# Peptides against a protein of PDB entry 8BZL, part 76

Target 1, 228 residues: chain A of PDB entry 8BZL
Amino acid sequence: SYDRAITVFSPDGHLFQVEYAQEAVKKGSTAVGVRGRDIVVLGVEKKSVAKLQDERTVRKICALDDNVCMAFAGLTADARIVINRARVECQSHRLTVEDPVTVEYITRYIASLKQRYTQSNGRRPFGISALIVGFDFDGTPRLYQTDPSGTYHAWKANAIGRGAKSVREFLEKNYTDEAIETDDLTIKLVIKALLEVVQSGGKNIELAVMRRDQSLKILNPEEIEKYV
Target 2, 242 residues: chain B of PDB entry 8BZL
Amino acid sequence: SRRYDSRTTIFSPEGRLYQVEYAMEAIGHAGTCLGILANDGVLLAAERRNIHKLLDEVFFSEKIYKLNEDMACSVAGITSDANVLTNELRLIAQRYLLQYQEPIPCEQLVTALCDIKQAYTQFGGKRPFGVSLLYIGWDKHYGFQLYQSDPSGNYGGWKATCIGNNSAAAVSMLKQDYKEGEMTLKSALALAIKVLNKTMDVSKLSAEKVEIATLTRENGKTVIRVLKQKEVEQLIKKHEEE

## One batch from the design tools (peptide; aimed at target 1 A24 K60 A73, target 2 G15)

Design b1_p21_4 (made by RFdiffusion4)
Pose (drawn by RFdiffusion4):
Structure b1_p21_4 (pose): chain A 225 residues (1-47, 50-199, 201-228), chain B 238 residues (1-200, 205-242), chain P 21 residues (1-21); non-standard residues A62 YCM
Amino acid sequence: SYDRAITVFSPDGHLFQVEYAQEAVKKGSTAVGVRGRDIVVLGVEKKAKLQDERTVRKICALDDNVCMAFAGLTADARIVINRARVECQSHRLTVEDPVTVEYITRYIASLKQRYTQSNGRRPFGISALIVGFDFDGTPRLYQTDPSGTYHAWKANAIGRGAKSVREFLEKNYTDEAIETDDLTIKLVIKALLEVVQGGKNIELAVMRRDQSLKILNPEEIEKYV
Amino acid sequence: SRRYDSRTTIFSPEGRLYQVEYAMEAIGHAGTCLGILANDGVLLAAERRNIHKLLDEVFFSEKIYKLNEDMACSVAGITSDANVLTNELRLIAQRYLLQYQEPIPCEQLVTALCDIKQAYTQFGGKRPFGVSLLYIGWDKHYGFQLYQSDPSGNYGGWKATCIGNNSAAAVSMLKQDYKEGEMTLKSALALAIKVLNKTMLSAEKVEIATLTRENGKTVIRVLKQKEVEQLIKKHEEE
Amino acid sequence: EEKELMEREVELFEQIREELE
């Protein structure tokens, strides 16, 4: 089989294929995640008439208690999502507990890192925001990128214009903004309206304590706009 | 040997996949192919690129392939690559029927093939398949459906779409004329002739298939030359 | 119903992916 080293070091210690994978993420639609007191919210920018909206979604459930949003190569994202879904089941089988948000994040990050050091393969061209609750009810938000690095965040953005949205969230992520569920959803819509020039071209989803993923209707989103 | 390896599965500096993009260029030079969803069925309209006089026409179709009882598809791009992929689609549909004793839902069949296409872009060092497919079908979950896939493995559901030559012009005509939720098969057939009229008119140059439900059973039929010649006459009056 | 259909998708994906690898 094909064994060419694709990800290699360059002078100065750069891994060019990883950096190029990060460029693929920037070409992706904006995704925003906010961790609230008792709620986590994900929002994504949409790119069209005659298209079925159900089939092209950027927010997916990995397990009953964990879901994710992504930016970058949409085909690579389907592969990573289905790998993570299989791992969530393997964990329930072996430990008899649902996966912690951290556990599945670590798994997705290590999968991505393997694709930066394996022969015959290019890195995954996606970043992911992973949200959910732990056993003790603690809300979580994690980010993964193509290098395999992962971190926890109060709020974050990935994809096109992520730097601008991040700077908005830094100034606006306060206790007042995450005091209630309505204001938590509102902060995500405001963060997206910063780069989407729009309001009717946004997808949003909410996850509450042990209540599973709820995707908001267009009519419910129009009320906030 | 590193010298002769063209490295088909790497990123460009901008995060692009050059082989995938070049494959999409090949599809843009293929015969026009479009699909339209309606309340009572789904259809595929295709430009025949085999319009030579000395051809025999031994099959019921040239560009439209039955995948299982409830599904058919059409292709744009490298014909040989399309043969490999359509054979694989039949195998996936049969594997699912064997396992669950029920037909494969349409989206599941598209996702399964797209995973194969995505793998060719990430590992193995091989060229990708130069094929875009339109899928038409019916399942108990979502009823009549239309899907499109491209060489990278991406797919999407559409009420109407077009692939191949002059597809951008065709998508424009569909946005203007397609009445969302009010289309019948007869009107969708009229719109298909109208679209192919601009982007290309003769019955020998086109191929039309329809998918409908009759007595709880799926019917996939290629329209005879007589029916196509009558549809062409009906449009010229407009 | 949707969950069951997703589980079947994951199972089919795992089988096909293993063959490719």

Design b1_p21_4_s1 (made by RFdiffusion4, then SolubleMPNN; from b1_p21_4 with K3Q M6E V10A E14K Q15E)
Fold by OpenDDE base, seed 5:
Structure b1_p21_4_s1 (fold): chain B 228 residues (1-228), chain C 242 residues (1-242), chain A 21 residues (1-21)
Amino acid sequence: as target 1 above (228 residues)
Amino acid sequence: as target 2 above (242 residues)
Amino acid sequence: EEQELEEREAELFKEIREELE
């Protein structure tokens, strides 16, 4: 059966392994990204940390570079590979081009990597979607999303993972210029969006903020609660 | 680039990696391994299943492996796979030491192996390793540490955890009895015996069926020690008296 | 035979590491 084969086209033009990888993403924890005026915000549904598990090892938002961070939905081990490759590329770019990557550049790199894994013999697609946010060198905030197929697009706001549909619907209704007028409002928008799918309030949200010319800041639960 | 192989792990229609799940099932039938983090050390306790009189007792441990001066691991699953992975862990640690002139951080070693495990779930001609590992270690960054990794390449840090046979039950017991911030190595050892006594598929817990290693710091050095059979016997005896 | 196995193992992991780079 084509659906159980290597990533090949079905008679009707489907890449089943890519589609199935997308199903893996849909099982992942929800992540949301919002581009504000001078801020980018990532929020992730916090995995229930087992009582005996160390929370430091359960981070879902990571920096790719000083100006770029990423959240993902899907297979954590797959994500780690992508993140590592992206980090190396970011550093390489700084060395060779003498400027940090644009958010689009690194997104394209990640997308190309994913795409190759959909086309190369002996490889399966990555079971991850990613939200990539950051600032270009000119100070422009950016948000990109990529999926297992290697497609990518720029967004004002987007969501991935199991609750993505509901979160996107919320964002479509509530993302306005007024809603992102300030950094605080932008953060609040992300939190509200996640609360559409997260039942236990601010305690189950991981939130990261990157402001212009500032490093990635992960908010603590107390800081998040201020916005709830 | 690797060529296609029929043994390539692929997604199911539901987005699952069944070969990884099946590997994890296989591990569930392996001997029990426990890890417990204490304030003054960390330990591994593992079920020893191969008690053959003819085995050359020169074996340091059946299931507990020293990786470097600061780390050890225990394995649950396919022995041959475990040997390959433990050897690779040693090589990774050694290469790092040679390159940077300092010991590899514990989590970094775990991650390096996990990336390999992940690769075996993604690249053609490979199958997942049928092995889960518990890692114990010390480094200057986080002190005493306990990690668990599975065939998917996922890992996590733990205060206490279990892999192998009856691991779910063991974890439940650990959750009940583990005292956060108050766990001494001595209490951890007692807890390990308690949990093993309840979770091992044995009629009676005996020292010959249990391997225990402790990792401590003495005079600014890491000490990894496998408990002698007599020491394990004493722990079992103490448990029986309670 | 053991040496051959070790060499094969080394080659295998080398290949994997190269793919990870």
Scores: peptide ipSAE 0.023, ipTM 0.597, DockQ to the pose 0.043
OpenDDE base, seeds 1, 2, 3, 4: peptide ipSAE 0.021, 0.008, 0.019, 0.000; ipTM 0.621, 0.485, 0.619, 0.485; seeds 1, 2 fail the geometry check

Design b1_p21_4_s2 (made by RFdiffusion4, then SolubleMPNN; from b1_p21_4, 7 letters changed)
Fold by OpenDDE base, seed 3:
Structure b1_p21_4_s2 (fold): chain B 228 residues (1-228), chain C 242 residues (1-242), chain A 21 residues (1-21)
Amino acid sequence: as target 1 above (228 residues)
Amino acid sequence: as target 2 above (242 residues)
Amino acid sequence: EEEELEEREAELSAEIRSELE
């Protein structure tokens, strides 16, 4: 059985544990990221929180540092480990280098972490993909995506999770320079993209925006409804 | 049902390292990468499979990596493994430069990485890297060089070689058309396009699906250049006219 | 398919051995 918890190559050259981790991501709630001109926006579908769960405890968008935030799809417990390590690295970087991390740097760190968990026999892959957005020190907005394999790429816009295909198809058609000309238009683009797969409108969307030289702002449902 | 030993890199009774063999199978499914050594330079040509409209315009090629001012590499296999190894190559090269105040010799950099790759085949609790690399470089000792390494940690110098999908067929074509001692960079580029056109799993070769980098010497300095899409288009067009 | 895979594995093993010699 090649389906062991240990990540090994199959005879045909597959890392099944990585592929299975990718399947876990595909079952996750949809997340979308869009890079605007002077804004980065993350949106996530809200899972129906069980009636007794505190809605405040299920945030799928997390700050890694003042200039970087992350959304994820897949296993929440795995995401916590990655987020915590990334936060520590961001702080360490500030202390040692005296500058905040670039979005690429922290993405590479996360990617390397994920990759290591695919190569050690004592570990399984992380069952998460992540969208990492933020601003470099020079004010350049960035969007990166990481997968369970540890692969990462820079994107103008992307989506992960169960609805990712539909959302990406929407973004491929609608992401234009005109569509991201303003912050508001960029936010609208993200909302419209999520609405391709999320039912019941703005109530089921978590949205976070980061503008140049500003901290992460999570929009409340009322603010989201203004864009819909 | 042969019980494939799922244990990390142990010898079979037959003396086989199955995990290394399986890693090589993973590379066989990867995009084709070519390397060709010429008298006046070295080139890498790589298949680009993932063309997404929403990808950010990154200045760096997806499959060709600059290692330092005198070396570049191309990768076939698992992208995440490739990223780790290319980063290690850069670190090794940088550490050498800092320690010795001269650039690392090409073969020494290749060997250093191969030792790491080999270690991942020998020590328990690790899997082999699912990556083969082509290295191009220049140093004062041997001039222009082309190397290939595989998951086992083995490497060799080449005049022309191929890794990834249809590599065997590509190598056969290279052997047939490569003219020792007479290869110019221009002719090498033409040869690369010719071979890629036959070995890539595409109906028609397009510039969007091909990355090419050249390494040359200009005024006593190494120049590593990734060809622009327009340049690649011209090469393809020229090939189609022949 | 299994036979083809076994043949390929044998070829790869031979290639690896040839490089170690």
Scores: peptide ipSAE 0.023, ipTM 0.515, DockQ to the pose 0.023
OpenDDE base, seeds 1, 2, 4, 5: peptide ipSAE 0.020, 0.029, 0.016, 0.017; ipTM 0.599, 0.613, 0.513, 0.493; seeds 2, 5 fail the geometry check

Design b1_p21_4_s3 (made by RFdiffusion4, then SolubleMPNN; from b1_p21_4, 7 letters changed)
Fold by OpenDDE base, seed 1:
Structure b1_p21_4_s3 (fold): chain B 228 residues (1-228), chain C 242 residues (1-242), chain A 21 residues (1-21)
Amino acid sequence: as target 1 above (228 residues)
Amino acid sequence: as target 2 above (242 residues)
Amino acid sequence: EEEELERREAELQKEIREELE
């Protein structure tokens, strides 16, 4: 019976489909986000691009708008749907409100979308968690994390995916005001955090930085190696 | 675990989508399709399994579909599902052309179908399509392109790839022999024959069992051509002589 | 190194299959 494909409460009050979606996220490549003073940084474990695969099509970090970018862990196809809807919302907001979205606003939108898919009949949850970073119009750097349930929180630093536990433990120990005092130190912190779970060094890291009043910049492997 | 196998596409306790996995398993039993990107073109090569003497030699390739003037695809998996998806691709491409008065970019067409595939994995009362596709195309943005999509709605761009039976072995061979930046269409055709000869469980590769299509640019126009049996025979013969 | 790369590619294909799964 396809009627069972509904996210329903267990007798114990659990939403199993949401929990199982979270397990899907845990199998995904590790992503890390760090909020600095005047910078936000996203790093993703670069899955060894299959030989002959176009690297352009394997990007796990994407811009939602000029002031917001997102990394995800979990099902890539699910992520694409979320990203596309978020991009449309960002553009719509600019047209209707005449200002770019705040990072919180777009996070809430994504969270609401995810939540609806946990409650709607005949839909399964999105199998993704996301790290959403950017700058508000006032220049405040923000980092948010969403999960398959549609919950979201603001973070100083966080990680999602397979190595998230180890990365978070590292960040808990090493995230200090001194560690994020400069843009370079913030970038270094993200790289070091990812290196806790990534074996082959800087070559297996995708790194994106967004500075105040600047567009998203994806660092090349050579630039990443300078911080290692 | 078994309770999730027969239901709509839902997550298992381990976070797996078994219906998608099973769809991919079905594709693994389908005839082999491979794609190779060259500097001067792109090709699809597909195994023909249904050789029926009574099939009207319809010039129509069994496994290779023209989508528009600039794109073609090959399918591995359930034929009925393939027909639905290829029709959707054609409709999407046509709608785009009508709306924007230009051909749809290759990746956009692939993405549009992949969003449909993804939807069939997320919405209740639907099953995943038991189909993987290879797309070849040309557009003004990226030139010659090769894409692969699967039942989950994931896709990727490739220089060379394979779907269907023995796809893993085929991909391994492609990785070994594909020379980045130096691949001509001629070399790609030879490589396709080489890979098919090794991956198809046939004692002798015959032109009757292989479909090949090439996509090239001539005089500023895209040309999609299915090779004639005689041309395929010549390619096989050349391979046997090497 | 090649065997490890093949293993990693197989694992990647498996992971892609698993992520696609």
Scores: peptide ipSAE 0.023, ipTM 0.632, DockQ to the pose 0.025
OpenDDE base, seeds 2, 3, 4, 5: peptide ipSAE 0.029, 0.018, 0.014, 0.000; ipTM 0.505, 0.631, 0.523, 0.597; seeds 2, 3, 5 fail the geometry check

Design b1_p21_4_s4 (made by RFdiffusion4, then SolubleMPNN; from b1_p21_4, 7 letters changed)
Fold by OpenDDE base, seed 2:
Structure b1_p21_4_s4 (fold): chain B 228 residues (1-228), chain C 242 residues (1-242), chain A 21 residues (1-21)
Amino acid sequence: as target 1 above (228 residues)
Amino acid sequence: as target 2 above (242 residues)
Amino acid sequence: EEEELQERLDELLREIREELE
């Protein structure tokens, strides 16, 4: 009875629909984010794209604005809705406040949106977690994570999706000031972290980097293989 | 019974609001939060459960939130619900300040949020917020104040209280040890450590697992301060030596 | 625990009703 489309409390105080949404995230492809000194890096596990599928349509890393991008794990259709709303908010903020959003601001917006879908009748939670990275106007690199409940936190490094536990364990051991001393080392750290759960080398990894005052750059497979 | 649990918050045949009760159950599983009112200040003490090495330490506090220059709160329950409510509190306080050119009185801020909470228990298509809040503040009307609110939208002023895990036991201890009219902030801090040590399901209380904020008045201004880890360690050490 | 919760809820509901009257 508590498994129905309405998010209600169980007798034990659980929101089952939120917990089940978290299970949907765990079924998603692994994503990792790392904040370096002057760089933010996102990496995502590529599912074997069917030979006939246009690779351009399966991007798991997307820009929300010029200074903010996100990766997600979970339901792709749900992610599309969140991304679109976030993009609209980023544009609206620029028009009304005359400054780009901070990474925290847009994260909070997304988190609030997710939370509302956990409290509204006739709606289910979003089945996605997101890693949101970017630069604030002052040039500070930021990494945030959101989950289906609408909770968000700032991170130095984090992972979401199927292999998140293993990737996080790797990052907890290997994330040091020395490991992120340069942009290249930071990129290498992300690749190494993903390789904990990805069987095939650089061909099965999507990697994106954002540097200060630069747009999101997606690395090609050849560029990724240089770091392996 | 099943029909009442799966729909909007409605009364059972016995007059119970099960969704509110279940929301309170969710709070019972949350980390412990204490509030203690003293003659010269008020404090919040909260259990920190999420200690992750990869967290960006930008968070001055996990469970204690500054609302404005004169008020702070702590939360027990669902973190995402807490974030929504704390943001709303900040907005209400800011709107009041802009409208009246004075800080919002503490009780008025608490009441405004409680009306929102209550609405989520009464209107269709909503679930209760799964959070209880402790509020500390100062205003010119009542001085130092401590309030508690719950998912029903009810609130009350307190000299000392507790929400979250083992709250009943904590309240019992506070009733025994709280000395009315003689409570200094220093003694309140010691009491907070004593109660947390007994109510937290940990073998040894460590400073990394406890957040403490104090609200005092200095030179006619409210000062909200989160204690440093070293300060909390000293409090724990003093307690162990007694 | 359920009884305690019910008592607390009943008390809270009573207080709310008294405030609305």
Scores: peptide ipSAE 0.013, ipTM 0.485, DockQ to the pose 0.020
OpenDDE base, seeds 1, 3, 4, 5: peptide ipSAE 0.017, 0.014, 0.015, 0.011; ipTM 0.614, 0.612, 0.604, 0.603; seeds 1, 3, 4 fail the geometry check

Design b1_p21_5 (made by RFdiffusion4)
Pose (drawn by RFdiffusion4):
Structure b1_p21_5 (pose): chain A 225 residues (1-47, 50-199, 201-228), chain B 238 residues (1-200, 205-242), chain P 21 residues (1-21); non-standard residues A62 YCM
Amino acid sequence: SYDRAITVFSPDGHLFQVEYAQEAVKKGSTAVGVRGRDIVVLGVEKKAKLQDERTVRKICALDDNVCMAFAGLTADARIVINRARVECQSHRLTVEDPVTVEYITRYIASLKQRYTQSNGRRPFGISALIVGFDFDGTPRLYQTDPSGTYHAWKANAIGRGAKSVREFLEKNYTDEAIETDDLTIKLVIKALLEVVQGGKNIELAVMRRDQSLKILNPEEIEKYV
Amino acid sequence: SRRYDSRTTIFSPEGRLYQVEYAMEAIGHAGTCLGILANDGVLLAAERRNIHKLLDEVFFSEKIYKLNEDMACSVAGITSDANVLTNELRLIAQRYLLQYQEPIPCEQLVTALCDIKQAYTQFGGKRPFGVSLLYIGWDKHYGFQLYQSDPSGNYGGWKATCIGNNSAAAVSMLKQDYKEGEMTLKSALALAIKVLNKTMLSAEKVEIATLTRENGKTVIRVLKQKEVEQLIKKHEEE
Amino acid sequence: AEEETENLEEALDSAIASLYE
C-alpha cells in the first residue's frame, strides 16, 4: 500500500501539511460555542434556495450527552464524527458509563494527531467544538484542531472570521451574559451577527443537563433577531 | 519512487485539494444532468452524449442506472469511473437488505458511497473518481428524495439541482420556476424540458426517467421516445 | 463560447466553496 511520508518537518520546524489543514478550517463557516452555568450552546453560519436544510447540518450528536460543531472540510468531518460515535459506544461497552466530554475530545484529538504522523495520509482539515455535561453535571466546551491539540474554553469560535468573533466574546463573556439560558443563547447569536452580514442564515442548538440535544426552529431564532 | 509520485492526496498552501478541483472541472464538461422533486414523484433528465447516427442503443438507458427497487441515479463525469461507483452502490444496497431485511434509506446509500470517495482524497495516493451523481428514490422515512454527490465525498439533498455542462445556468432557471411544495410530475416534466431547452431540441438527444409510487410499490420507468416527442411539442407552444 | 466559459467558472467556484461550507 501507499507509504509516502506526507507530513514532514520543514526548515524552522514547521509541519506544512498541518498548517495547510488549518487554512482549510479558515475557509469553513463560522462556529461559535459558549459554556453557560447549566447550559451549553453551539451556533453555526450557513452558506441556498432549493436545498434541503436537514441534510447539510454542521451540528451533530456524538452520543446522548455529547455533541459537536465543526469548521473545514465537510467530508473529513463526517469521517471524524462517525469514528467518535463508534468510540462512544465502545466506551459504554467497556466501562458501563457514558463518555466524559474530555475523554471523547482526547480521542478525537489523538485521531487527528495520528494523521499528522502516519505514512500515506494527509491530516484532517477540520476543527471541532465539543460540548456536553459530565456525571457531576459540570458543563464543558472543548476545541480540537488538525494538529491534534485540544483545550477547554469558556467560549470560542472556529472557521471564517474566528479571530473577530473571539475578540467579541472576550469582551462580552461575563457572568451577566451567562446568567440565564436566554442570555446564553443571545450571546451566541450576537457573536455570529458580528461576522454574518444575515440573522436568517444561522443554525443553533442547545444542550441542557441530561436532557439531550435540541435544535432550535427558524421561528424560534426569528424571535431573538 | 518519490520522483514519479504526483502526490494526489495532499493539501495545497491554501488548504485546497487540487485533484478534487480538477475532477470537478471534468464534470463541468460532461453531459447536462438534472433532477426535480415533486409531490407525486422524482425525475431525472439527462443529455445524451451518444448522439451519433451509427450507434445501436442496446440498453433501456445510457446514463440512468437502477440501484435497487426504490432508487435510481444518473451521472456526470468519467463514464468508466461511474460504472465502478454504480456497481458499488448496488452492492451496498444489497448488503444492507441482507443485514436488515429492509431496503436501504436513500441517504444511507449516498453516505456509504461518499465515504469511499472521501477515502480516495485522504490516503492511497490514487486519483479520485471524476464523477458527480444525482440520486432519486423513495423510503419510509422521508418519502421522495433527491441527492447530489461530488468527487470529494460531499453530498446534499435538493428539491431541484443540475450537474454537468451549463449547470450554473440551469440552477438559475430552477430558482425562478420551481414552485416549492406545489410541483406535480407533469409540471416538473415541463420545467425539465424548459431547462434542457436553454442549457443545450430532439427526443434522441435527451433521456428522462421518473420514479413514482403505485399500490405501495416503487415504479422506475424510462419514458419512451413517443412520450418525449409529445413533451417537446407541448413546450414549443409556450 | 464566452457565456459557456462563464457558466463553467461559476459552477466550478460554487462547487469548490461547498467543500468547506

Design b1_p21_5_s1 (made by RFdiffusion4, then SolubleMPNN; from b1_p21_5, 13 letters changed)
Fold by OpenDDE base, seed 5:
Structure b1_p21_5_s1 (fold): chain B 228 residues (1-228), chain C 242 residues (1-242), chain A 21 residues (1-21)
Amino acid sequence: as target 1 above (228 residues)
Amino acid sequence: as target 2 above (242 residues)
Amino acid sequence: AAAAEADRKAALEAAIESLYQ
């Protein structure tokens, strides 16, 4: 069966391993990204950490560089590989070009990496989607999404993972210039969007905020509760 | 030619990696391994299944391996796969030491092996390793540490955990009895015996069927010690008296 | 035997769930 082969075309033109990798993404917890005026916000459904597990080792949001962060949905181990490759590229770019990567550049790098894993006869696709947010060196906030196929697009707001459909439907209705007029309103929009799919309120949400000329800030639970 | 290597771990229609899941299932049949983090140390306790009368009575550890001066691991799963991975861990640790003139941080050693494990789930001509590992270590960054890794190349840090046979029951018991912030190495050893006594499919726990290693700090040095059979016997006896 | 099988199933399910974030 074509579905049991490495990523090959079916007779009807489907790449089943890419489609099935997209199903792996849907097994991941929800992540949402929103671009504000001078802020980018990532929100994730906090996976229940086992009682005896070290929370330090459980991360769904990570920095790629000082100006770029990423949330992912899907296979944790696959994500680690992509994150590490992206971090190396960010550092390499700083060394060779003497400027930080643009959010588009690093997204395109990740997308190209993913695409190569869909075309090689010796590899399966990555089972991850990513929301990549940050600031370009000109201070422009950016949000990109990439999937297992290696496609990528710029967004105002988007979601990935299990609840992505419901969160996107909420964002399509509620993302307005007024809803992102302030940093606080932008954060509230992300929280409200996640609450469409996250049970038990703000305790199960992790938020990361990057403001212009500031490093990535992970909000603590008390900070999140102020916006709920 | 890489073109002919059609045997890659592939996704199911539901986005599952069945070869990884089957490797995890195989580990469920392996002997139990426990790890417990304490304030003053960390331990591994493992079930010894291969008690052959003809084995030279040299107290070898069947399942606990020293990786370097600051780390040890225990293994659950396919023995041959475990040997390959433990050798690779030692090589990674040695290469790091040679390159940086300092011991590899515990998490970096774990992640380096996990990247290898992940690669065996993504690249053609490879199968997942049928092995889960518990890692104990000390470094200057995080102090005493306990990690678990699986065939997928996923890992996590733990205060206490179990892999292999009856692991779910063991984890449940650890969740009940583990006291965060109050765990001494002595209490951790007692807890390990308690859990093994309930989770091993044996009528009576005996020192010959249990391997225990402790990792402590003495005079600014890491000390990895495999407990002698007599010490394990005393721990079992103490548990039977309580 | 049934208890051991139930434990293995529970452990496997937990392990599979851990694969995804």
Scores: peptide ipSAE 0.440, ipTM 0.804, DockQ to the pose 0.842
OpenDDE base, seeds 1, 2, 3, 4: peptide ipSAE 0.436, 0.382, 0.410, 0.432; ipTM 0.803, 0.767, 0.786, 0.803

